# Ledger of designs, part 20: peptides against a protein of PDB entry 6J54

Target 1, 223 residues: chain A of PDB entry 6J54
Amino acid sequence: NENLFASFIAPTMMGLPIVTLIIMFPSLLFPTPKRLINNRTISIQQWLIQLTSKQMMAIHNQKGQTWSLMLMSLIMFIGSTNILGLLPHSFTPTTQLSMNLGMAIPLWSATVFTGFRYKTKTSLAHFLPQGTPALLIPMLVIIETISLFIQPVALAVRLTANITAGHLLIHLIGGATLALLNINTMTAFITFTILILLTILEFAVALIQAYVFTLLVSLYLHD
Target 2, 42 residues: chain B of PDB entry 6J54
Amino acid sequence: QFQFTGIKKYFNSYTLTGRMNCVLATYGGIALLVLYFKLRSK

## One batch from the design tools (peptide)

Design b1_p13_2_s4 (made by RFdiffusion4, then SolubleMPNN; from b1_p13_2, 10 letters changed)
Fold by OpenDDE base, seed 3:
Structure b1_p13_2_s4 (fold): chain B 223 residues (1-223), chain C 42 residues (1-42), chain A 13 residues (1-13)
Amino acid sequence: as target 1 above (223 residues)
Amino acid sequence: as target 2 above (42 residues)
Amino acid sequence: SEEIAQALLLLEL
């Protein structure tokens, strides 16, 4: 079982943590534009950022659009780290719950605090759904309050669980494929095909989870 | 738009103000209960 | 917005 979870151990070299370098590495993949018309890679990146920004900020007013830079940086960071994590023998920081909580809790608290600061009445009213029977009001307010505090945890756990589960499944199916190579080549070929399909799925999951994480933060801001 | 009179004007589950007041009343009640039990334990 | 958030949560859960 140690071999199964070995890829999730924070890497160190000569006792020095390399995790900082791994976290900073995705930033090198997104250089700042220097020309009016950049190369194809940078142009595609800018187009994707503009497309996603338009979609995510469409629900926000002018004040909410101030968060666009942070939200776009967040989705780029999580997306890039998740994709890089699918490389062989790579360490994915987003598989660490501590990191995801470190992102989720501050962002969630900032959105909640911002809501209370600028939209106090609406934010307080969100603890009680419209049309609630009078007898259920106290209990429902308590439930909604608990639900609010579960949001950052659910956000972090969702990302962690999805990415971690994908990595584990790839590892298990990959290991099974290697084990079956010497036993039954036909079965090994089937498992290998499943592995390929799963890998494609995990690429999609990596991007979707980044988008969902960022979108939910954005939705919490919108309230 | 809803038209409420009396206490329902301030405490209702339909209007924004009414919902806010209900939430505040609930939290206030909980705070009072906690305070009561805290003072009782002394 | 709450309904949208809930729908998204149900989709991911």
Scores: peptide ipSAE 0.219, ipTM 0.848, DockQ to the pose 0.027
Fold by OpenDDE base, seed 4:
Structure b1_p13_2_s4 (fold): chain B 223 residues (1-223), chain C 42 residues (1-42), chain A 13 residues (1-13)
Amino acid sequence: as target 1 above (223 residues)
Amino acid sequence: as target 2 above (42 residues)
Amino acid sequence: SEEIAQALLLLEL
């Protein structure tokens, strides 16, 4: 069904991709503070950033805490894009696997290389879980190596699949609601109620997936 | 605390150094096997 | 890996 995937096509205007503008748009929602006591909106944003920063960076040492700016910007970007994507007739860049891979692969690579550079012994030891029977060591090392390389893919696919599936479900339920308006009004009302509840759930999913993506990047940094 | 003697002191799945050595030994073994098959096919 | 696995389990992912 062409109509089902129409919302996921990268938007263009006169052959020029406007997706770049869409990606940059969330940056306008987070203005830099200019006062000691800022507006309520900015104060809430700064409070949330500070709260999440303290929570996520608590597991890291001073070297790891250098990543706080990057990780906070990442969660704000993904979260804002996911929330904005729930607006009607909006395009969500995070529904594109290429976008998420573009974020996941470099960040994962940076965390892995940083780990090998500063914590070489610990990073190498992570390829073998503690307490592994001696006979299973070679097999498990291979599996853990494969698991390492799957991490960026899983990170990107998880975000893409969750956001895309949510959008598809909203579209399908919305379409069903419209179709039932002329068939059975009572059933259409029930379907519409489900759509509202689903939309609320997708708002939560949008924020959770942003948090999970950033958290996993942070965990890979810490190992 | 685990007390290992002999080869188990260097190759074990409990200590950090032992786990590291096991991983390196595994990679080394795989590399040698790949090298063996590569030279054999030649 | 165990910490990541536990985190993923807690998140039901």
Scores: peptide ipSAE 0.198, ipTM 0.847, DockQ to the pose 0.026
Fold by OpenDDE base, seed 5:
Structure b1_p13_2_s4 (fold): chain B 223 residues (1-223), chain C 42 residues (1-42), chain A 13 residues (1-13)
Amino acid sequence: as target 1 above (223 residues)
Amino acid sequence: as target 2 above (42 residues)
Amino acid sequence: SEEIAQALLLLEL
């Protein structure tokens, strides 16, 4: 079992953390446009960013639209890192809970604090749903307060668990396929087909989880 | 329009101000309870 | 909070 989880160990070279380079690598895949008419690849990227930006920021007012750049950069970062990490024996930074907490906690805190600064009355009122019976008010306020603090944890764990589970399944089925090649080629072919279908599914999951992560951050901002 | 009189005007679950006051009162009550137990232990 | 809860429920389904 130690060999199975070896892919989740942070790689180092001569005591220097290679993880930093791995995290920075996706940024190279998205160059900034310099011309009015760009290459097809850059044009498609910008088009996708504009579409996703319009969808996510439709919920926010003028003050919330200032977060558009940060949210779009976040989805691009998480999405690209998740996709690049789908190869067997590859290291995915988003499988590390520490990294996801490092992203979730500051962003969540920023959304909560901005809410209290600009919409103090509305933010405080969110701890008590409308129409609550008077006797349940104290208990419900406590539950809602606890729920607020669970949000960053749930955000980080959801991303980590989904990506980690995908990696484990790919490794297990991949290992089974290799083992069956020398035993039964027909069964190995079936297992390999399942592996391909699973990898396609994980590509979709990688993008969905990136979108969900950014969407939830956006929703916390809107409240 | 909700017309509340007396204490219900300030503490209700229907108006924005009422909900805010209920939340603040709950936090204040918890803080006082914690303070009471802390002072009692000494 | 209700909208967030509904969104989370839809994601889990």
Scores: peptide ipSAE 0.214, ipTM 0.830, DockQ to the pose 0.026
Fold by OpenDDE base, seed 2:
Structure b1_p13_2_s4 (fold): chain B 223 residues (1-223), chain C 42 residues (1-42), chain A 13 residues (1-13)
Amino acid sequence: as target 1 above (223 residues)
Amino acid sequence: as target 2 above (42 residues)
Amino acid sequence: SEEIAQALLLLEL
């Protein structure tokens, strides 16, 4: 089992953490536009960012639009790291629960605190669903409070689990394919086909999880 | 549409203010209970 | 809200 999880160990070189460089690397892939008409690649990137920002922030008021920069940076970061993590023999920082918690908890707390600060009445009222029978109010408030605190955990675990599971599947099927090459070529070919399909799926999952993570943070902000 | 009178005006599950008050009352009650048991155990 | 809860449930699947 150590071989399976070896890919999730934080890489170090001569005792120095390379993880820092890996985390910073995606930033180099998204240069800031300097021209009115940029290169095709940069233009496409900016277009995608604009589209995603428009979709993500459509539910927010003008005050919520102030979070656009942070949310867009978050989705770009998570998305890029997840995609880069699918490269062969690459380390994905988002597979680390510590990292995801490190992102989820502060963002969640910020959204909750912002909600209580600017929308106190609505935020407090959110602990009690509308139309709740009077007798169930105390219990439901408690449950809703607990649910609130589960949100950051669920957010982090969801991202971690989905990305980690995908990587594990790729490694397992890849390993199985290699093992079957000398046993049954036909089966190996089938397994390889599955691996390809899975890899394509994982690319989609990588982006979806980034989107979901950011979306949920946004939803918590909207309350 | 919701016309509440008396205590229901302030504590209801339909109006925003009513819901807020119910939540606060619940937290207050829990806090008081916790305090009561804490003081009793000493 | 129920809609958010349902959305979250769908996202978990």
Scores: peptide ipSAE 0.199, ipTM 0.843, DockQ to the pose 0.026

## One batch from the design tools (peptide)

Design b1_p14_1 (made by RFdiffusion4)
Fold by OpenDDE base, seed 5:
Structure b1_p14_1 (fold): chain B 223 residues (1-223), chain C 42 residues (1-42), chain A 14 residues (1-14)
Amino acid sequence: as target 1 above (223 residues)
Amino acid sequence: as target 2 above (42 residues)
Amino acid sequence: PNYQMLLFAFLFLI
């Protein structure tokens, strides 16, 4: 069991936290352009960022569109860290619940406070859905208030659980394939094929979770 | 626009102002209940 | 044999 969770331990060398370097590394993969016409890699990256920005910020007004830079940086950060985490013997910071809570709670708080500051009446009214029977109003307001406070927790746990479960499954199937090599080679090849398909799925999950995390933050801002 | 009279004008689930007042009334009621139980425990 | 060796090498790296 200790060997199974060894990949989720924060690495340190000589007492120095390598985790800080791992978190900062994805920023090096997205350099800022200085030319009018950039290299192919940078141009593709900018094109992807612009497309995702247009899709995500289409729901927001002018003041909401000011958050575009932060939301795009967030999706790029989470997406890149999740993909890099699928490399062999790599550490994924997003598998740590503390990391995800550290992102979710401030962003959620900022969106909630921004909503209360600029749209006080609308934000307070969202605790009560339209058309509710009068007798259910107090209970529904309580439930909606609890739902609001669960949002940052659900945001962090969703990301942590999906990435962690994916890594665990890859390790378990990988271990099973190694064990079957000495028993039956044909079965080992089948399990290895499943492992490859699973790794491809985890690449997709890594990007989807980054997108969902950012989208939900954006949606909370819209309210 | 919805036309409500009396108490329903201020406390309704259809208008924005009515919904806001319902939420504030609910929070106020909870606060009063908490205060009542706090004073009762003494 | 070369592809099999590559697959096994990849498996051991994970």
Scores: peptide ipSAE 0.021, ipTM 0.735, DockQ to the pose 0.013
Fold by OpenDDE base, seed 4:
Structure b1_p14_1 (fold): chain B 223 residues (1-223), chain C 42 residues (1-42), chain A 14 residues (1-14)
Amino acid sequence: as target 1 above (223 residues)
Amino acid sequence: as target 2 above (42 residues)
Amino acid sequence: PNYQMLLFAFLFLI
């Protein structure tokens, strides 16, 4: 049982946390552009950032678009960490709930605060859906208030659970494949095929979770 | 377009202002209830 | 046998 979760333990070297270096590593993959026409890698990265920025920030006004840098950096960070986490024997910091809460709570708090500051009427009105029957108003306001406070937890848990579950599933199927190699090579080949398909799926999940996390933060900002 | 008159103008679930007032009224009511129980306990 | 070797290599990396 302990062996299943060993890959999720934060690595340390001689008592010093190397998790900080692991978290900082994705930043090296995105160098700052220096030329008008950069190399192919940077050009593709900029193109992707531009596309995602235009799509994600389209719902925001001018003040909301100020968050574009933060949201784009967030999606790139989570996406890159999740993708790098699929490397063999790698540690993914996004599998740690503390890490994801550390991202979700401040961002959520900032979005809620900005909403109350600039769109006070709309933000307060958001606690009551339009067209609610009069008798259900108090109950629904309470539920919506609770829902608001669950949002940062949902963001963190969703990301943590999806990435962790994917890693566990890869580990389990990989272990099963190894166990079946000595028992039935044909069945082992089938399980290996499933493992490959699963890894491809996990690449997609890694990017989707990054996008969903950032998108939801963006939506909370928009209210 | 909805035309509201009287109390419905200020407390409705359709207009932005009405929804806001309903939310504030709900929070105010809860606060008053909490205050009532707090004062009752003392 | 070549595919099995590739499988082993991949599984040992994971």
Scores: peptide ipSAE 0.023, ipTM 0.742, DockQ to the pose 0.013
Fold by OpenDDE base, seed 3:
Structure b1_p14_1 (fold): chain B 223 residues (1-223), chain C 42 residues (1-42), chain A 14 residues (1-14)
Amino acid sequence: as target 1 above (223 residues)
Amino acid sequence: as target 2 above (42 residues)
Amino acid sequence: PNYQMLLFAFLFLI
């Protein structure tokens, strides 16, 4: 059972932490374009970035669209790290709650403070939904305040839980297939099929969680 | 359009200003309660 | 036995 969590330990080589290199590695996969007509890979990357940026920034005003670069870099970082984490014997930094909190808390605080600075009246009004009965106002304001402070925790935990659960499930099903090979080959084959389907699903989950994380940050900015 | 008179003009759940004032009043009330409990335990 | 060895190889990669 200790071997199940071994993949989540921060990797070291000769006593030196490799985590820094792992975090920086995704940046090498997205080189800056230098030509008017780029390679097919770079062109596809640019196309994907343009599509996602257009989709996410559609809800923002001109001032909010200034955040486009940061949000696009965020989704590319989380998405690439999540996908690379599905490689054999790889370490996923996004499985570490500390890292995800380190991203969620500053981004959330920045969006909240930006909202209070430029849209103070609207931001304060969001603590009370329109049409609330007078007797429920104090309770609802308190609930909405608590909800606000749960947002950064929810962002970090959602990403961490989904990616970690996916990795654990792949290891568990993989271990089950190995154990069932000598017991019943038919059940082992079924379990192996589930493992393949699960790995495909985890690729989708990796991208979805990156998108959801970035989308929610964007939504908090929109207020 | 909602036409409110008196206190309801400033404290309502329909107007942005009214909602803001309700939120501020709630926070102010909580702050005063916390302050009261801190001061009574002198 | 070849299929089992292949499966083991894939399982050890994960």
Scores: peptide ipSAE 0.022, ipTM 0.738, DockQ to the pose 0.012
Fold by OpenDDE base, seed 2:
Structure b1_p14_1 (fold): chain B 223 residues (1-223), chain C 42 residues (1-42), chain A 14 residues (1-14)
Amino acid sequence: as target 1 above (223 residues)
Amino acid sequence: as target 2 above (42 residues)
Amino acid sequence: PNYQMLLFAFLFLI
């Protein structure tokens, strides 16, 4: 049982935590452009960042577009860490709930506070949906308030659960394929095919979860 | 678009100001209830 | 045997 969660233990070398280096490693994969016409790899990266930025920031006004740098850095960080986590014998920081809460709570708090600061009337009115019957107003306001406070938890848990579950499934199916090699080769080939399909799915999930996390933060900012 | 008169002008679920006032009234009511029970228990 | 070794290598990488 402990072998299933061994990959989620924070790695240390000689008692020193390497987690800080692992978290900072994705930044090395995205160098800043130096020339007007950059290398093909950098140009593709910049193009992808521009496309994602245009899509995500299209919802926001001028004040909301000031968050473009933060949101783009967030999606690149989560996406890169999730993809790098699918490498063999790699540690994914986003599998740690503490890491995801550490990202979700401050970002959510910032979006809520910015909403209350610049759009006080609309933010307060958001606790009550339009057209609510008068008798349901107090209860619905309470429910909406609870819903607001669940948002950062749901954001963190969603990312943690999806990435962790993917890693566990890859590990379990991989272990099952090894066990079935000595029992039935045909079933082992089937499980191996499932493993390949699952790994492809996890690459997609890794990017989708990064996008969803950043998108939800942006939507909370837009209110 | 909606013409409300009287108390409905300030407390409605359709206008932005009305919704805000309803939310504030709800929070104020809850706060007063909590204060009432807290002071009553003491 | 070669396919099994390749599968083992792939699974050992994971």
Scores: peptide ipSAE 0.020, ipTM 0.740, DockQ to the pose 0.013

Design b1_p14_1_s1 (made by RFdiffusion4, then SolubleMPNN; from b1_p14_1, 10 letters changed)
Fold by OpenDDE base, seed 1:
Structure b1_p14_1_s1 (fold): chain B 223 residues (1-223), chain C 42 residues (1-42), chain A 14 residues (1-14)
Amino acid sequence: as target 1 above (223 residues)
Amino acid sequence: as target 2 above (42 residues)
Amino acid sequence: MDLNLLLQGLLLLL
């Protein structure tokens, strides 16, 4: 069972951790356009970023739109790291809970602090849903307060769990397919088909989790 | 619009100010309880 | 190249 988690160990080279290089690697995939007419790949990339930016920031006013650069960089970072993590023998930094907490806690705290600083009344009122019966108000306020503090943890755990589970499934089904090749070719073909479908699913999950992470941060900012 | 009178004007679950006051009252109550137990332990 | 060997090689990369 220990072999299943070997891919999640932080890689080192010559005793030096290369995790920092792996984390910075996705930034190299997004060069800044300098030409009036860019290459097709860069143009498509910029187009996608603009579409996602428009979609993500549609719920925000002008003050909230100041976070567009941060949110877009976040979704691009998480998305690219998740997709690159699906490469064979690659290390996915987002499988590390410490990294995801390192992203979630500051972003959550920044959004909450921003909300309390600029919209104090609305932020305080958010702890009590409208129409709550008077007798349930104290309990519900406490629950909502606890819910607020669970948000960064849930955000980090959701991303970590989904990406880690996907990677584990790919390794398990891949290992099963390899083992079945020498036993029964037909069953191996079935498991291989499942592996392909699962891999496609994980590509989707990788992008969805990046989107959900960023969207939730954005929604916390909306309050 | 709901017409609230008396205490319900300041403490209600429908208005923004009412909700805020309810939250502050809840936190104030908890703080007072914590303070009570802290002083009691001494 | 045998399909099984190709699959084995591909799966070993995963």
Scores: peptide ipSAE 0.018, ipTM 0.721, DockQ to the pose 0.013
Fold by OpenDDE base, seed 4:
Structure b1_p14_1_s1 (fold): chain B 223 residues (1-223), chain C 42 residues (1-42), chain A 14 residues (1-14)
Amino acid sequence: as target 1 above (223 residues)
Amino acid sequence: as target 2 above (42 residues)
Amino acid sequence: MDLNLLLQGLLLLL
């Protein structure tokens, strides 16, 4: 371990970036079902997708339901990449802010554009909360406009920060545990137990961040 | 239901149309101010 | 298996 951030450097082999292959790898974990009754693994996956799709799309109207495929693919992609990133010595693409911005900005812009296109009155009215005092209207409209433009940044930074912080914490506690092995075995065992608990937490965080990212995109679409 | 009369019917923070008009008025006002200062500097 | 060796092995995987 030369530096704490070595695990976040984009991996390259022979000068060629293999990040593209890493990003595409999670797609192989979700094969297309071909039978009416598939095997247990595919059936569980389809069931989970169906449940999440039903929950996520319940807020949307019929036109919003057209985004179901995109949102489900998004949550599966982010979730799978985050979970795979918890494998030892793996590179998590979602730790890269550029990738998360690359997902957040187009999705945000698409949701905002579709909102203005199909529900112009509601979208414009969204810049002013109900019941605002008259004197605060100009200021609040400006603040809400700024808030709108911060949405893609917050969406990307939230995912990046949570996943990166989790990986750093695992790395630090793991390194501390290794260092303590030669000093005090009992203390090393305690830190290792904390590391295990932290890894379990990071699995939950990985899924939660995928869900929150997709949910917020969905909420922006709903306006 | 809120009963608004006069200009409050079109510019209010309670109705959808009123909120929209307030937002448009705010943006219009800002645009006019920016335009005014831009023309004044010339 | 010794707990120390198990711990070292698991930590090396991380």
Scores: peptide ipSAE 0.018, ipTM 0.725, DockQ to the pose 0.012
Fold by OpenDDE base, seed 2:
Structure b1_p14_1_s1 (fold): chain B 223 residues (1-223), chain C 42 residues (1-42), chain A 14 residues (1-14)
Amino acid sequence: as target 1 above (223 residues)
Amino acid sequence: as target 2 above (42 residues)
Amino acid sequence: MDLNLLLQGLLLLL
């Protein structure tokens, strides 16, 4: 049982935490283009970045598009860390709730404060949905206020829970398949097939969670 | 187009200004209540 | 036996 959560412990080398190096490692995978015609890998990366950028920023005005660099860096960071975390014996920083809260709270606060700064009337009006009966206004404003403060927590917990749960499932099923190899090879083969399917799913989940996280931050900025 | 007259012009759930005023009134009311109980407790 | 060893090797990587 103790081995179940061992992969989520911050790794240390020579008594020093190497988490900072792991967090910075994904940045090395995305070099800046230097040529008009780049290598195939860089061209594909730039193409993907452009596609995601166009898709995400389509809902924003020109002023909101100033956040494009931040949002694209965020999705690339979370996506790359999540994908790298699926490598065997790797540490995923996004499984740490502290890290995800550390990203969610500042980004959420920035979007909320920018909303209040530039669109004060709309932001204040957002606490009351349109067409609310007069008697429900005070209660609904309170609920909407609470909902606002839950947003960064939900954002961080969603990412943490999805990635952590996926890793745990892979570990558990992997352990089960290993244990079943000596008991029944046929059942072990079935569990191994499930493990493969789950790993493929987790690759998709890793990208989806990165996208959803960034999209929600973008959506909060738009509102 | 909703035509509101009187107090409904300033406090409505349909216009942006009306919604804003309702929110501000709600927060103001809560703040006054909290202030009242705080002053009463002293 | 070879498949089991292969599977064990793959599982050890995970």
Scores: peptide ipSAE 0.020, ipTM 0.722, DockQ to the pose 0.012
Fold by OpenDDE base, seed 3:
Structure b1_p14_1_s1 (fold): chain B 223 residues (1-223), chain C 42 residues (1-42), chain A 14 residues (1-14)
Amino acid sequence: as target 1 above (223 residues)
Amino acid sequence: as target 2 above (42 residues)
Amino acid sequence: MDLNLLLQGLLLLL
């Protein structure tokens, strides 16, 4: 009996985990340019990276732009893994909360520490919003500190939940369509149409979540 | 620009320095409170 | 803060 969570089990081959190979596979899809005029695929990839880099780094100062490589690599990694995860019978590493926390916590901590290092006054002042009444200052500082520590968790959980929920929904509706094919073809067709629309949505969600994840990391760096 | 005088110059929620000082004062107060309870309980 | 709110709103619309 297939369970709904079978696709989320870490795959093994001959008792050896192949998760590392799966994680490294997206890097092979983005070869480094070797020519002045590259192939159409590479040219499109470079164009997209340049556009996204310009948009994301526009809010940063020169010091913040040093993170451009890291942020662009992050969005490419998460985006590619999420898209590849939508392939049939594929394992999506980003469905694992451990992986997403493993990315979120270091990146968040790095942004926070860099903020404290280079912008100590502004970073400390960030714990108190402007115009706060004097009586609410201690309470608001406490809740803002808690909010800060929730950021990496929220970042990881958002990515994990969105990707996992999408996969589960595709599996459920896909299973329902198969079951309905033998019962009623008309209802199966309706469910199949919903499945197609959902899969298109999940492709968009896969890219959006990669962008949002990277954007939030970038935003934390800016603040 | 708000011109504050006296204690409000150092502890205000409008200026950057004032906000920083308020945050530091809050953390200092919490630290002292925690220290007090730790020393009292032990 | 404004960008965070915009992003949160966008995420809720998705």
Scores: peptide ipSAE 0.028, ipTM 0.803, DockQ to the pose 0.030

